# Peptides against a protein of PDB entry 5H65: the designs that were tried, part 40

Target 1, 294 residues: chain A of PDB entry 5H65
Amino acid sequence: QYLERTPLCAILKQKAPQQYRIRAKLRSYKPRRLFQSVKLHCPKCHLLQEVPHEGDLDIIFQDGATKTPDVKLQNTSLYDSKIWTTKNQKGRKVAVHFVKNNGILPLSNECLLLIEGGTLSEICKLSNKFNSVIPVRSGHEDLELLDLSAPFLIQGTIHHYGCKQCSSLRSIQNLNSLVDKTSWIPSSVAEALGIVPLQYVFVMTFTLDDGTGVLEAYLMDSDKFFQIPASEVLMDDDLQKSVDMIMDMFCPPGIKIDAYPWLECFIKSYNVTNGTDNQICYQIFDTTVAEDVI

## One batch from the design tools (peptide)

Design b1_p19_2_s4 (made by RFdiffusion4, then SolubleMPNN; from b1_p19_2, 9 letters changed)
Fold by OpenDDE base, seed 5:
Structure b1_p19_2_s4 (fold): chain B 294 residues (1-294), chain A 19 residues (1-19)
Amino acid sequence: as target 1 above (294 residues)
Amino acid sequence: MSRFKDDVYGYPKAIEALK
């Protein structure tokens, strides 16, 4: 829909909820560090979570590696299994299960691996060779997802996470319900395993100034604002540089705000109640910076 | 790209990560 440009001074006087088109300068933003702006968002319960750090994952996988793979769960109709014993760590056993498509092992680029007892480093190496990797553990009757605090699916450098609150985990044999066992679409895998996938989002607060007024606007966006997926930015140096360049362009350090470029964007106002206090907040929506630079 | 057996024996670097 068409929205006429409205000055910030006028917006600040109006009741919520409303939608606006604005033209303003980015006076400042937070957080300043890119990695702090990337969060995980549940589309069902709407909880925001931090992306686990490498150290967190190391602990989870180290704990998983203390448990021996169950021999009776190896080599099913769904997967072929192979066991490796490490030379270090007192001969740690690692089980890798290669998922078959209709009883036939696919090519490596189409193959899903289930891994027991692997370290983060080992899992990452495997994810670079095979289509996908799922960290698993031996359950009572079947293999099960290791832990939702770790990725349920790793594809290349992309880690897919699930919501602990909204997910009701099912055993690995439920992957049999997938007709196509070659592409391994994250949403399909999640559905088969009873997982509600989390979404990577950029979360930032912009201080906007158009010379008539100043307001703070909240940004929660997955891939539209920067035209860069939040799901990929943490593992790609070039994408990180691109985001940094965009932010430096709009808010250059050591330069007066008068020289800042104008940002055109859409914002929506909404009411927030905190106890007896009512306030109006603003959120950026349907905005792409590449199209809004003037 | 190769099948499972070829990957295990033909791509030792990936397997070496586990040893």
Scores: peptide ipSAE 0.050, ipTM 0.740, DockQ to the pose 0.040
Fold by OpenDDE base, seed 1:
Structure b1_p19_2_s4 (fold): chain B 294 residues (1-294), chain A 19 residues (1-19)
Amino acid sequence: as target 1 above (294 residues)
Amino acid sequence: MSRFKDDVYGYPKAIEALK
């Protein structure tokens, strides 16, 4: 839909909800650090969650490693199992279950591993050798996902998370419902296991100034604004650098705002009511970073 | 006998040895 450019001073006088096309300078933004701007968003309950830190995951997997794999759950039609006993960690039991495709073990690059008792380091190393890794635990009758506070699926360096609130976990044997047990599409795995997958999003607040007025606009975007996936940025230094460069371009440090480039974007206004107080807020939408060429 | 018997199955132990 075509929208004419509207000056901020005019927007600030109008009631919500409305959509606008604006041309403004990015006076400032928050958070300043990229890692703080990447969140997990649930498409169902719309809660925003922090991406777990490595330290958080270490704790979760350490706790999981205190539990002994159930021998009765090894070697099913779905997977072949191998058990190791560590020598350096008080005899920790580690179980790796290799998921089969139609009774046949696939190649490592197509193979899903289910791991019990693995540390984050071990899991990460394995994820670089196999297609995917799912941290699991022994349930009463079947293997189960270890913890939704940790990734339910790790593919290379990408961690896939699920919503604790919206997910209704099912046992690992439900992976049998997947016809293709080689590609391991995250959404398919999630569906099979009753997981509502979380979406990585950039969450930022922009202070926009076009010389006529100033407003704050909220940004929540997965991959369109920067043309960089939020799901990959935390694990890719080059992508991080790219985002930083973009932000530095629009909001360069150490110079006056008069020299800032113009940013064109779409914003929508909406009402937020807190008791008797009504506030109009703004959100950036359907916007890809573009600089006005003078 | 798993196709990973000689290579893949030894990997977790190798990881342990590196700790």
Scores: peptide ipSAE 0.044, ipTM 0.703, DockQ to the pose 0.026
Fold by OpenDDE base, seed 3:
Structure b1_p19_2_s4 (fold): chain B 294 residues (1-294), chain A 19 residues (1-19)
Amino acid sequence: as target 1 above (294 residues)
Amino acid sequence: MSRFKDDVYGYPKAIEALK
């Protein structure tokens, strides 16, 4: 439905919930650092989580590497297994399981690897050579996902995470339910393994000012606002630069707000109750900003 | 034997990643 532009002063007087089209200047935003604005969001329980740092992953994989792969779980109808012993690191055992498609090993660019005992570095290298990598561990009767604190699926530089709260993990053999074992769509993998995928989102608070009023609007968006996927931005310097440029365009440092460009966006109001206190909050939605608009 | 088990296709790449 078409929404007419509403001044902020009018919006601030109205009850929630409502939707508005606004034209305002971005007076300020938080957080200022891009890395702090990228979060993981669960579409089911709606919790926001921090994206794990490399150091966090290192610890998880180091811990996983202390466990010896179970020989009984190697070489199933689903995958062919190979074990290597490292020369260093006290002879660490690393198992790589190559997932087959109908009993046939696919091309490397179509092949999913299951890895036991791999380091982050090794996993990352593998993810660049094969289609996907899943960190796993030996369970009682089957391979299992290593840890939901780590990616359940790594494709190139993209790390896919699952919600610990909402996921009910199933064993690796459930990948058999996938008819196509070559594309390895993250959502399909997640479904097979009982994982609720987390979504990368930009989380920011915008202070908007149209000269009639000022309000704070919450931005939680995955790829629409910047036309840049939040899932890729952390691993791509060019994308990071692009986001920074966009933000600098709307909120240029060192100049007065009078010179700021106008931002056209949609916001929705909603009620938040904290005990006895009722507050109206605002969220940006269905908004795309163009880089070339000044 | 599978292509990977023969160390002809997949295994060399995997081994390289582990080094």
Scores: peptide ipSAE 0.033, ipTM 0.684, DockQ to the pose 0.046
Fold by OpenDDE base, seed 2:
Structure b1_p19_2_s4 (fold): chain B 294 residues (1-294), chain A 19 residues (1-19)
Amino acid sequence: as target 1 above (294 residues)
Amino acid sequence: MSRFKDDVYGYPKAIEALK
């Protein structure tokens, strides 16, 4: 889109909502740590959630492991089941269900696993060998998703989460509706199971200064701003370094703001009501930072 | 046995080793 550049001093005097193109320096940003800026966002209810930590997931899966897999739910037209009893931990039972494609077991790299009673460590190891893993539990008549506080789908190192508020969970047999049972597209899996998938987003507050005024703008972006997916950054050291380098470029430590590069971006203003107080806020949108920007 | 079957049958040992 095309907009004429507007100085911050002019923007600060105008009513919302409006869209602007600006050129400003990034005086500062929050949070400073990358892992604190990655959140989960619901596209329907717009709730922002923290990405669960490993410790949180450990607790969820430990709790799930206290439940015994129901033998009546093993070996359906959808999946073949294998049950293992651990030697330790009072003989914990782990059930792995291998989802079939048209009644045939696919290759490991195309196979979806449903797991009951697995630990986080076990699930992670399985996700590195198979296409994807869904943590499940035995319901009354079918397998069900274990907990929306945990990933509904794990593919490699990527954890896919669903919104508790907006999702209306359906049983595992609804995966039968999927035509393609080899690629296991997260959105398709979510749709089949009645899950509203959460989106990984970068959430940061930028303090922008163009010499005429200072403005705080929020960044909520999944992959456009940095050209790096928020969904992958937490599990990839190289991507983390890249984001850090970009931020250091725009806001270099130990250097005066006069020497900072200019950031060109689009911002939109909007009204926020806090009780009786009306405040105008700003959000960055449709902006991609170029690494070659000076 | 298919590669898949080998992977499946190998898991009992793998699960025990994960402890």
Scores: peptide ipSAE 0.060, ipTM 0.758, DockQ to the pose 0.027; fails the geometry check

## One batch from the design tools (peptide)

Design b1_p20_1 (made by RFdiffusion4)
Fold by OpenDDE base, seed 2:
Structure b1_p20_1 (fold): chain B 294 residues (1-294), chain A 20 residues (1-20)
Amino acid sequence: as target 1 above (294 residues)
Amino acid sequence: VYEDLADEALKYHNEKREES
C-alpha cells in the first residue's frame, strides 16, 4: 500500500510496530561478501541455516557411497534400476533409479533420477542431462532420502534443501502420490516426501542514513529486492556480478556518503524483547531496487 | 563398469525407452 515518506528521525521516535516508506542512503551493509549473505530459511520454524559448502556435500555423498545398494529394492512399479560399477575406484557401486510415469520412462528432460552411491560431481552431471536427481539410500523396505544435510532435489543447477527440524521424511514410494511424474515441481516432491523445503534468502543488515537519522534495517528477501533469485545466485557468476554491481552502486567504495544515491524502500518496525530490555528493530519489506539499476 | 556415469545413464535410459 501507499505510504507517505517519513524521515528517519521521526521513525526513531515512534513505537512499534509500524510500516514506513523511507528515502535514505545506504551508509554500509553487512556481510560484505555475497556468499555470506545467502542463507537457507525455513518458512515454518524460521530457522536460518548456512548453505552447505561443496566440501560438506562431498563428505555426505562419500559416506553414502560406502553403503551397497539393496538389490531387493530395485525395479519397482515406480522406477527402473541399473547398477554401475566404477572402473578405478575399487568397484564402487552406484545405483540409478529412473522414475517412470505410469509405468513408462519419460524423456530424459522429464525424468527424475534416484541415485545411490553417487558423488557430487556425478550427481551434478546427471542433473544436467535429466530433469532432476534425488540422492537416496536403501532403507529397510524402500528407498529413502539420503540426508537432509544434502539437497533432497537437484534440478539443473539448483540445489533444493529441506528443514531437518520440520520435515517428517517418508519413503520414496510416496512419490506415487504425484499425478504428474514429469514436471517434478520441487514443492510437490517435497510434499510427497514429507519435506519442508527451505528457501534461499538474502540476509543482510543495512545501515540507512537520510541525514536526519541513522537506523539499521534487516533484509531477508528471496528474489524481490535485487530481482535476482537467491536460489540461483551462488551458481551463476553473472548474477553474482549483478548483485555486486547493485550494492556498489548504492554503497560505492572510495567516495563520501554525500555522493551516494538515494534508496527508496519500505521498512517495518517490530519489538524485540531480550529479558527486561525492549528494543525496536527494523526490517525491509516489499522493496525492489533493481528496476532503478538494471 | 563406467567412466562417465551421466553418459552411461543417458545411454541406458534411451535404450530402455526404445525397447518400450
Scores: peptide ipSAE 0.701, ipTM 0.967, DockQ to the pose 0.926
Fold by OpenDDE base, seed 1:
Order: structure tokens, then C-alpha cells, then sequence
Structure b1_p20_1 (fold): chain B 294 residues (1-294), chain A 20 residues (1-20)
């Protein structure tokens, strides 16, 4: 898209909604810590949620491990089942269900596992050897998703979450509706199980200053602004370093703002009503820092 | 009884595939 560059002082005087191209310096941003800027966003109800911490997941999976797998739910047309017993954990039983494709077990890198009674550590290790893992529990008539407070799908190092508010969970046998049981696309799995998948997003507030005025702009972006997926950044040290380097480039520590680089970006204004107060807010859109830093 | 679940699961999976 094409827009004429507009100074911030002019933007601050105009009514919303409007779109602008601006050239400004990033005076400051919040939150300062990367892990605090990564959130989960629901595309339907638009709620922002925190990414669960490892400790939170440990508790959920520990609770799940207290439940005994139902023998009646083992070995269906959809999956083959095996139960293992721990040596040193008071005989904890773990059921692993290997999902079949047309009655045949696929290769490990194509195979989806359903697990009940596993720890976070065990599940993560399994996800590195198989295509993906779904934490489940024994329901009354079928296996069911364990808890939407935990990932509904772990694929490699990526934890996929669902919205509790918008999801209407269906039992595991609904995976039969998937024609291809080797690719395990997260959105397809979610659809089959009645899950509204949450999206990883970077959420930040930028204070922008072009010398004529100052305004705060909101950033909610999945993978375009940094050209780094929010879904992967928490599990990759190199990606974290890259984001930190980008932010340090815009906001160099220990120097004055007059030496900061210029950022060219797009912002849109919008109205927000808080009771009797009407406020104009701004959001960054269609901006990639790699292309806009000068 | 298992020591490492991931290793046991992979071993079991591969054995089952070969038997089929």
C-alpha cells in the first residue's frame, strides 16, 4: 500500500479511524522482557492469555498421572495402545496410543501419539521422536483431551493451545474424520476436536517520537514485524537473541534518543470508549522492521 | 517397567511396524 508520510503532530490532531505512514524513533517500549511480550490470542473472542509456565504444566500433568487408564478404551481401529509402568515412581501407569493411518502404523515422524499419565518431560521427549503428541485422559466412552490449560498438541518444540471459552471439545474418535493421518496439521486437529486454536502473538506498546510529537502505538503481531514466529521464539535461544538485538538496535542502551535510528512504519488510529471518556489509540500494522530500519 | 518412556515407545512402535 501507499501512504504519504505524516508527522506525528498532525496525526495527533486528527479524528479516528485513519491509516498513516510515519517515520519516528522508538523512545521506549514495554514490556522490556521478551517472555512477557509473548501472549496467546483467540481469533474469535479476542482474549489475550498468558503462555503457561513449565511449572503450571507440571501440575496439570501430575494431576493427569493420578488417573488410571481405562482398559476398555485400549486398541481401537484408530490407535494401538501400550501401557508402561514406572520403576521408581510408585508404579505410575502411562498409556501411549499410536494413531494408525488406514489401520497401519505410520513412520515415527508421521505418527501421532495420544498419551495419558505422562509427565511434561516424557511428553516433550516423545514429541522429539514422533510427529506429535496429544495429552489425553480416559473419558466415559472414549479418550478425551486432558485439559485446555495444557497444550492440545505438542509438535516438535511447539505447544499448541486452545481457547477454553470458544472451544466445544469432541472426543478423540473424531480424529477419524481426518483423511490424512500423517501430516497432523494443527488447525486440522483442532477442527476435528472442536478446538479454537490460540495464536501466539507479540504484544508490545511502543512510544514513538519524531520530534514533532509523541504517541503510543500498540503492536500485536504473530510473525511479520520481527520476521520471527511468536510460536517458536520461547523455545529457541537464537530467535530470542535476534529479537533482543532488534530491540536494542531501535533502543540502544546508554545513548541519547538523538542517536537512535529512524523507524518507518504504518499505524492506524481507532476509537476506544471507556465509560464517558473517548480516547484515540494507535496500532502498528503491515510493518517489518528489517525493511523499515534506516 | 521402563526407564525412558520415549525410547521404549519408539522401540515398541518400530517393532509393531515390522510385524505388520
Amino acid sequence: as target 1 above (294 residues)
Amino acid sequence: VYEDLADEALKYHNEKREES
Scores: peptide ipSAE 0.702, ipTM 0.967, DockQ to the pose 0.929
Fold by OpenDDE base, seed 5:
Structure b1_p20_1 (fold): chain B 294 residues (1-294), chain A 20 residues (1-20)
Amino acid sequence: as target 1 above (294 residues)
Amino acid sequence: VYEDLADEALKYHNEKREES
């Protein structure tokens, strides 16, 4: 619906919840580093999590590599298996399972790999040659997802994560329930394995100033605000540059705020209770700023 | 024994497809 523009000074005096259209300058924002602004959000429990660093993943996969693949779990109706041994790492064994579609190995670009004992580097390289990769381990009776602290699915350059709190993991044979074993839609894979997929989101706090007042507004958005997917930005230098350019445009370094461009956006107020203290907070919603840059 | 897992895996995959 249409909302009339409201000055910040008026908004600051009103009770919540309400929706507003505002025109203000971006005095400052937090965090300043793009990587720090990208989080993982659970659509079910709504917890925010940090995106794991490469170092974190290295540790997880290194630990996984200490486990020996179970020979009894190789070569099922779902997948064909092959084990490779490293030359210079004390004979580290890596099992790669090639998922079949109706008993037939699909093309590489359609093929899902399950991997035991692979390094992050190896997994990433595999994901560039095949459709996708799932890190797994040998369970008692079936292959199982390795660890929800690591991606459950690596597809291209995208790491897909699941919520530890909301997920009830099922064994890998549950992939049999998928009719289409060629496209490997992340949500479908997640559903089959009992995973609640996390969503990449931009999380920022904007300090807005329209000359009448100053207001802090929270931003949590996946792909609308910048018209750039949060899921892709960490792995794409061009997208990172685009976001940086947008932020530099609205909050340029080295110049006075009087010269800053005006930002038009929608904000909603809401009540937050911390103990005995009631506070009104603000969140940006239904706002796209990317068109102002083009 | 392998040096590049991705290359070996792709080679193996393609060979298996040809055999089927």
Scores: peptide ipSAE 0.701, ipTM 0.967, DockQ to the pose 0.939
Fold by OpenDDE base, seed 3:
Structure b1_p20_1 (fold): chain B 294 residues (1-294), chain A 20 residues (1-20)
Amino acid sequence: as target 1 above (294 residues)
Amino acid sequence: VYEDLADEALKYHNEKREES
């Protein structure tokens, strides 16, 4: 879409909602720490959630390990099962279920694992050798997802989360509905299990200044703004450096704003009502910074 | 009894595939 550039001073006088193309300098932004800017967003209920920390996951998986795998749920048409016992951890039992494709175990890089009683470390290591891992528990009649507070799917270095509010969990046997059990698409897995997948998003507040006015604009973006997926940035040092470099470029520390580069972006205004207070807020949309430096 | 679950799982997986 094409919009003519509008100065901030003019925008600040207009009613919402409207869309604008602007050219402004990034005076400041919050939060300053990248890891604090990455959130989980539900596309259905629109709630924002914090990405669980490693410590949080450790607790969840430790709790899961206190429950013994049900032997009656092993070795179904969907999966082959094996139980291992730890040597030095008081005999902790871990059940690994290898999901089959049409009754045949696929290659390791195509194979989905279901795991009961595994630690975060074990799960992560497994996800590096296999296609993906789902933490599960023994339900009454079937395996079930362990906890939506933990990833429902770990694939490579990406942890896929689901919305507790919007999801209606179904048992693991619903994976049978998937025609192809070698390419484990997160959205397909989520759909089969009744999960509304959360989206990784960058969430930031930009203070924009074009010399005519100053306004704050909200950024919520998954992968367009930086051309870097929010889902991968926390697990990749190079991507983190790239984002930091971009932000430093637009808002260099120790440099006066007069020397800042110009940022071209689209913003939309919207009304927010809090009690008797009405205010106009702004959100950045459809913007890629890689092409917007002037 | 295992020390490294990932190694054991991979080994088991490969063995199972060979048997099929």
Scores: peptide ipSAE 0.702, ipTM 0.967, DockQ to the pose 0.921

Design b1_p20_1_s1 (made by RFdiffusion4, then SolubleMPNN; from b1_p20_1, 9 letters changed)
Fold by OpenDDE base, seed 5:
Structure b1_p20_1_s1 (fold): chain B 294 residues (1-294), chain A 20 residues (1-20)
Amino acid sequence: as target 1 above (294 residues)
Amino acid sequence: MFDDLADEALKYLEELRKKQ
């Protein structure tokens, strides 16, 4: 519905919950670093999590590499397997399982790989040549997902994560339930494996000032605000530059706020109770920033 | 033995596909 523009001073005096249309300047924002603003959000339990760093993943995969692939789990109706041994590193063994589509091995661009004992670097290189990669380990009777602290699916440069709290992991053979074993849709893979996929989101706090008052508004958005997917921004320098340019445009360094462009957006107020204290908070919603603001 | 796993895996897939 249409909302009339409301000055911040008026909004600050009203009870929650309400929705507003505002026009304000972005005085400041947190966090300042883009990487820190990208989080993982569970659509089911709504917890926010940090995106794992490369160092974190290195540790997980290094630990996984200490486990020996179970020969008994190789070459099933679902996949064909091959074990390679490194020339260095005391002969580290890596098992790669090539998932078949109805008993037929697909082309590389349609092929899902399951990998045991691979490093992050090796997995990333594989994901650039094959459709997707799933880090796995040998379970008692079947292959299993390695660790939900690591991506359950690497597709190109995108790392797909699952919620540890909400997921009930199933063995890899459950991929048999997928009719389409060529496109490897992340949501379908997640469903088959009992994973609740996490969503990449931009999480920021904006300090807004329209000259009548100052208001802090929370931003949690996946792809609408910047019209840039949060899931892709961390792996794409051009997208990072775009976001930085947008933020610099609204909050330019080295100049006074009087020269800042106006930001038009929608905000909603809501009540938050912390112990005995009741506080009204604000969240940006249904807002897309323009590339050029006049 | 391998030097580049990605290349080896790709070659192996191609070989397997030729046999099916």
Scores: peptide ipSAE 0.703, ipTM 0.970, DockQ to the pose 0.926
Fold by OpenDDE base, seed 4:
Structure b1_p20_1_s1 (fold): chain B 294 residues (1-294), chain A 20 residues (1-20)
Amino acid sequence: as target 1 above (294 residues)
Amino acid sequence: MFDDLADEALKYLEELRKKQ
């Protein structure tokens, strides 16, 4: 899409909705902390929510550990099960279910684990040795997803979350519908379990200044703007550093704005109405900073 | 009883696979 460059002063005078190509400097941005800019977004209901912190997950998994695995649900055609007991005074029971592919147990790197009663630490360690892990609980007749407030699927260091509002959870046996029980594609797992997967997104507000005017533009992007996946950034120090470097490049601390590089990007205006209050807002779209540095 | 669940689970999977 080709658009002529429009100065911010002209944009600020125009009605919404419209699309613009702009060239401006990033005067400032918020939030300043990267971890605060990463959110979970539902593609259906468009709800934005915070990524759960480790402390939040600890509580959820601790609560899950208070539930006793149902021995009647062990060793089905879908999975083989084993229960371990901790050596601590509490004697916590942990059930691990090894999902089979057409009745055959796969290699660890292809194996999905269902876990009852595991701690966050234990689950994370498992996810590093196996293909993926799903926290579950014993339902009445089948295993069920533990809690949508926790990841429904953990692969390596990536936590996959589902939308509580849009999901209609199905029992774990619905994983049988998956033809490929080796790759464990998150979207396929989600579909089988009736989960609407949430998307990791960078959410930031940019204050843009081209010398003619100043406007705030909203950024919500998963992997295009930085060319870095929001889903991986929180668990990868190198990716975090990369994002920080990009932001420092456009908005260097301790340097005057006159020395800032120019950012070329696309923004769209839109109307927001809250009762009698009507305002025009702006959102960045279809922009990759790596290609737009001037 | 277990000390490291991940190690135990991995060993167990290997054992099960040998029996297949």
Scores: peptide ipSAE 0.703, ipTM 0.970, DockQ to the pose 0.896
Fold by OpenDDE base, seed 1:
Structure b1_p20_1_s1 (fold): chain B 294 residues (1-294), chain A 20 residues (1-20)
Amino acid sequence: as target 1 above (294 residues)
Amino acid sequence: MFDDLADEALKYLEELRKKQ
């Protein structure tokens, strides 16, 4: 797309909605801490949610471990089952179900595990050795997803979450609808189980200043702005460092704004009504910092 | 009984695959 550059002072006088190309300095941004800027976004209801912390997940899986696997649900056409008992945890029972592809057990790197009674630590270790893991529980007639407050699918270090509001959960046997039971694409798994997957997004507010005016612009982006996936950044130290370096480049600490680099970006204005107050807000779009820093 | 679930599960899968 092509837009002529518009000074902020002119933008601030115009009605919404409109799109602009701007050149401005990043005076400040919030939140300052990266982990606070990563959220989960529902594409349907548009609710923003916090990414669950390790402590939150520990509680969920601990509660799940108090439930005994139902022996009647073991070994179906979809999966082969094995129950293990812990040595040092009062004989806790863990059921692992190995999902088959057309009746054949795949290689570990292609295999989906369904687990009931596992701890977060155990599940994470499993996800590093197998293709993916779904935490489940024994329902009345079938295995069911454990809890949408926890990941519905774990692949390596990536935790996939679903929207509680928009999802209509279906039982595990609905995975039979998947033709390919080796790739385990998160969206396909979600669809089979009636889950609306949440999207990892960076959520930040930028204060932009071009010398003619100052405005705040909202950033909600999955992987374009930083060219780094929000879904991976929390689990990768190098990616975190990269984001921090980018933000430090735009807004270097310890120096005055006159020495800041210029940021070229696109913003769109929109109207927001809060009670009796009508406000114009701005959102960054179609912008990649690696290409726009000058 | 198990000490490391991930290792046990991997071993078990390999054993099952040999039998199929």
Scores: peptide ipSAE 0.703, ipTM 0.970, DockQ to the pose 0.919
Fold by OpenDDE base, seed 2:
Structure b1_p20_1_s1 (fold): chain B 294 residues (1-294), chain A 20 residues (1-20)
Amino acid sequence: as target 1 above (294 residues)
Amino acid sequence: MFDDLADEALKYLEELRKKQ
């Protein structure tokens, strides 16, 4: 809703919680590196997690590749299976399961693959040719998700992660509950498998200054602030450049703050209790800056 | 045996679909 602009000096004197519209300059922000600002957020437990690095994923998938696919789990009503053997890696076996839609194999761009024993590189290449890829392992009676430390679903260049704490994993056959086995909506896949999907978010702390006062405001936003999805920015150089450009515009290096552009945004105050100490904190919300920049 | 899994998988899917 509409709010009148309030100077920071007035805000700093008021009790929380309240909502404000402000006009301030971005004196500084942290972290300075974009890759450090992108996190994974659980919408249920609200835990913030780091996006796994490529090296971490390599380890997970390498470990998964040490386990031989169970031949008894091949070819079900849900999927058709094929096992390939590497030529130069001591005969590493990789099982690829092609998920069917009501017994019919779809086109590649509609097909979900379940993969056992694939490397990160192989999985990424597969995700570029097929609709989606799920890393799996052979369980006792069914295929199971490999590891929530790795993506549960890869679509193109987007890695979808799940919350370890909030998820109660179910076996892969639960994908049968999906009526549409061609679109592979991440949330639907997650629900079927008992996964609470994590959300990519930009996490930053802004130091805002309007000349009357200075306050720090917390930013946790997925796609509104920059009008750039946090889920895509790490995999797209152009999007990264765009974010950097926006931040450089509002907080240009090498010039005085007096020359900084004004940023209009909404902030909400809230109380934080640490023992006997009460502190008022601020969070940016419902704010878009990209429209004024790009 | 495979060199490029993605290519092999794609080819295999196409072959399977032809048999449907």
Scores: peptide ipSAE 0.704, ipTM 0.970, DockQ to the pose 0.926

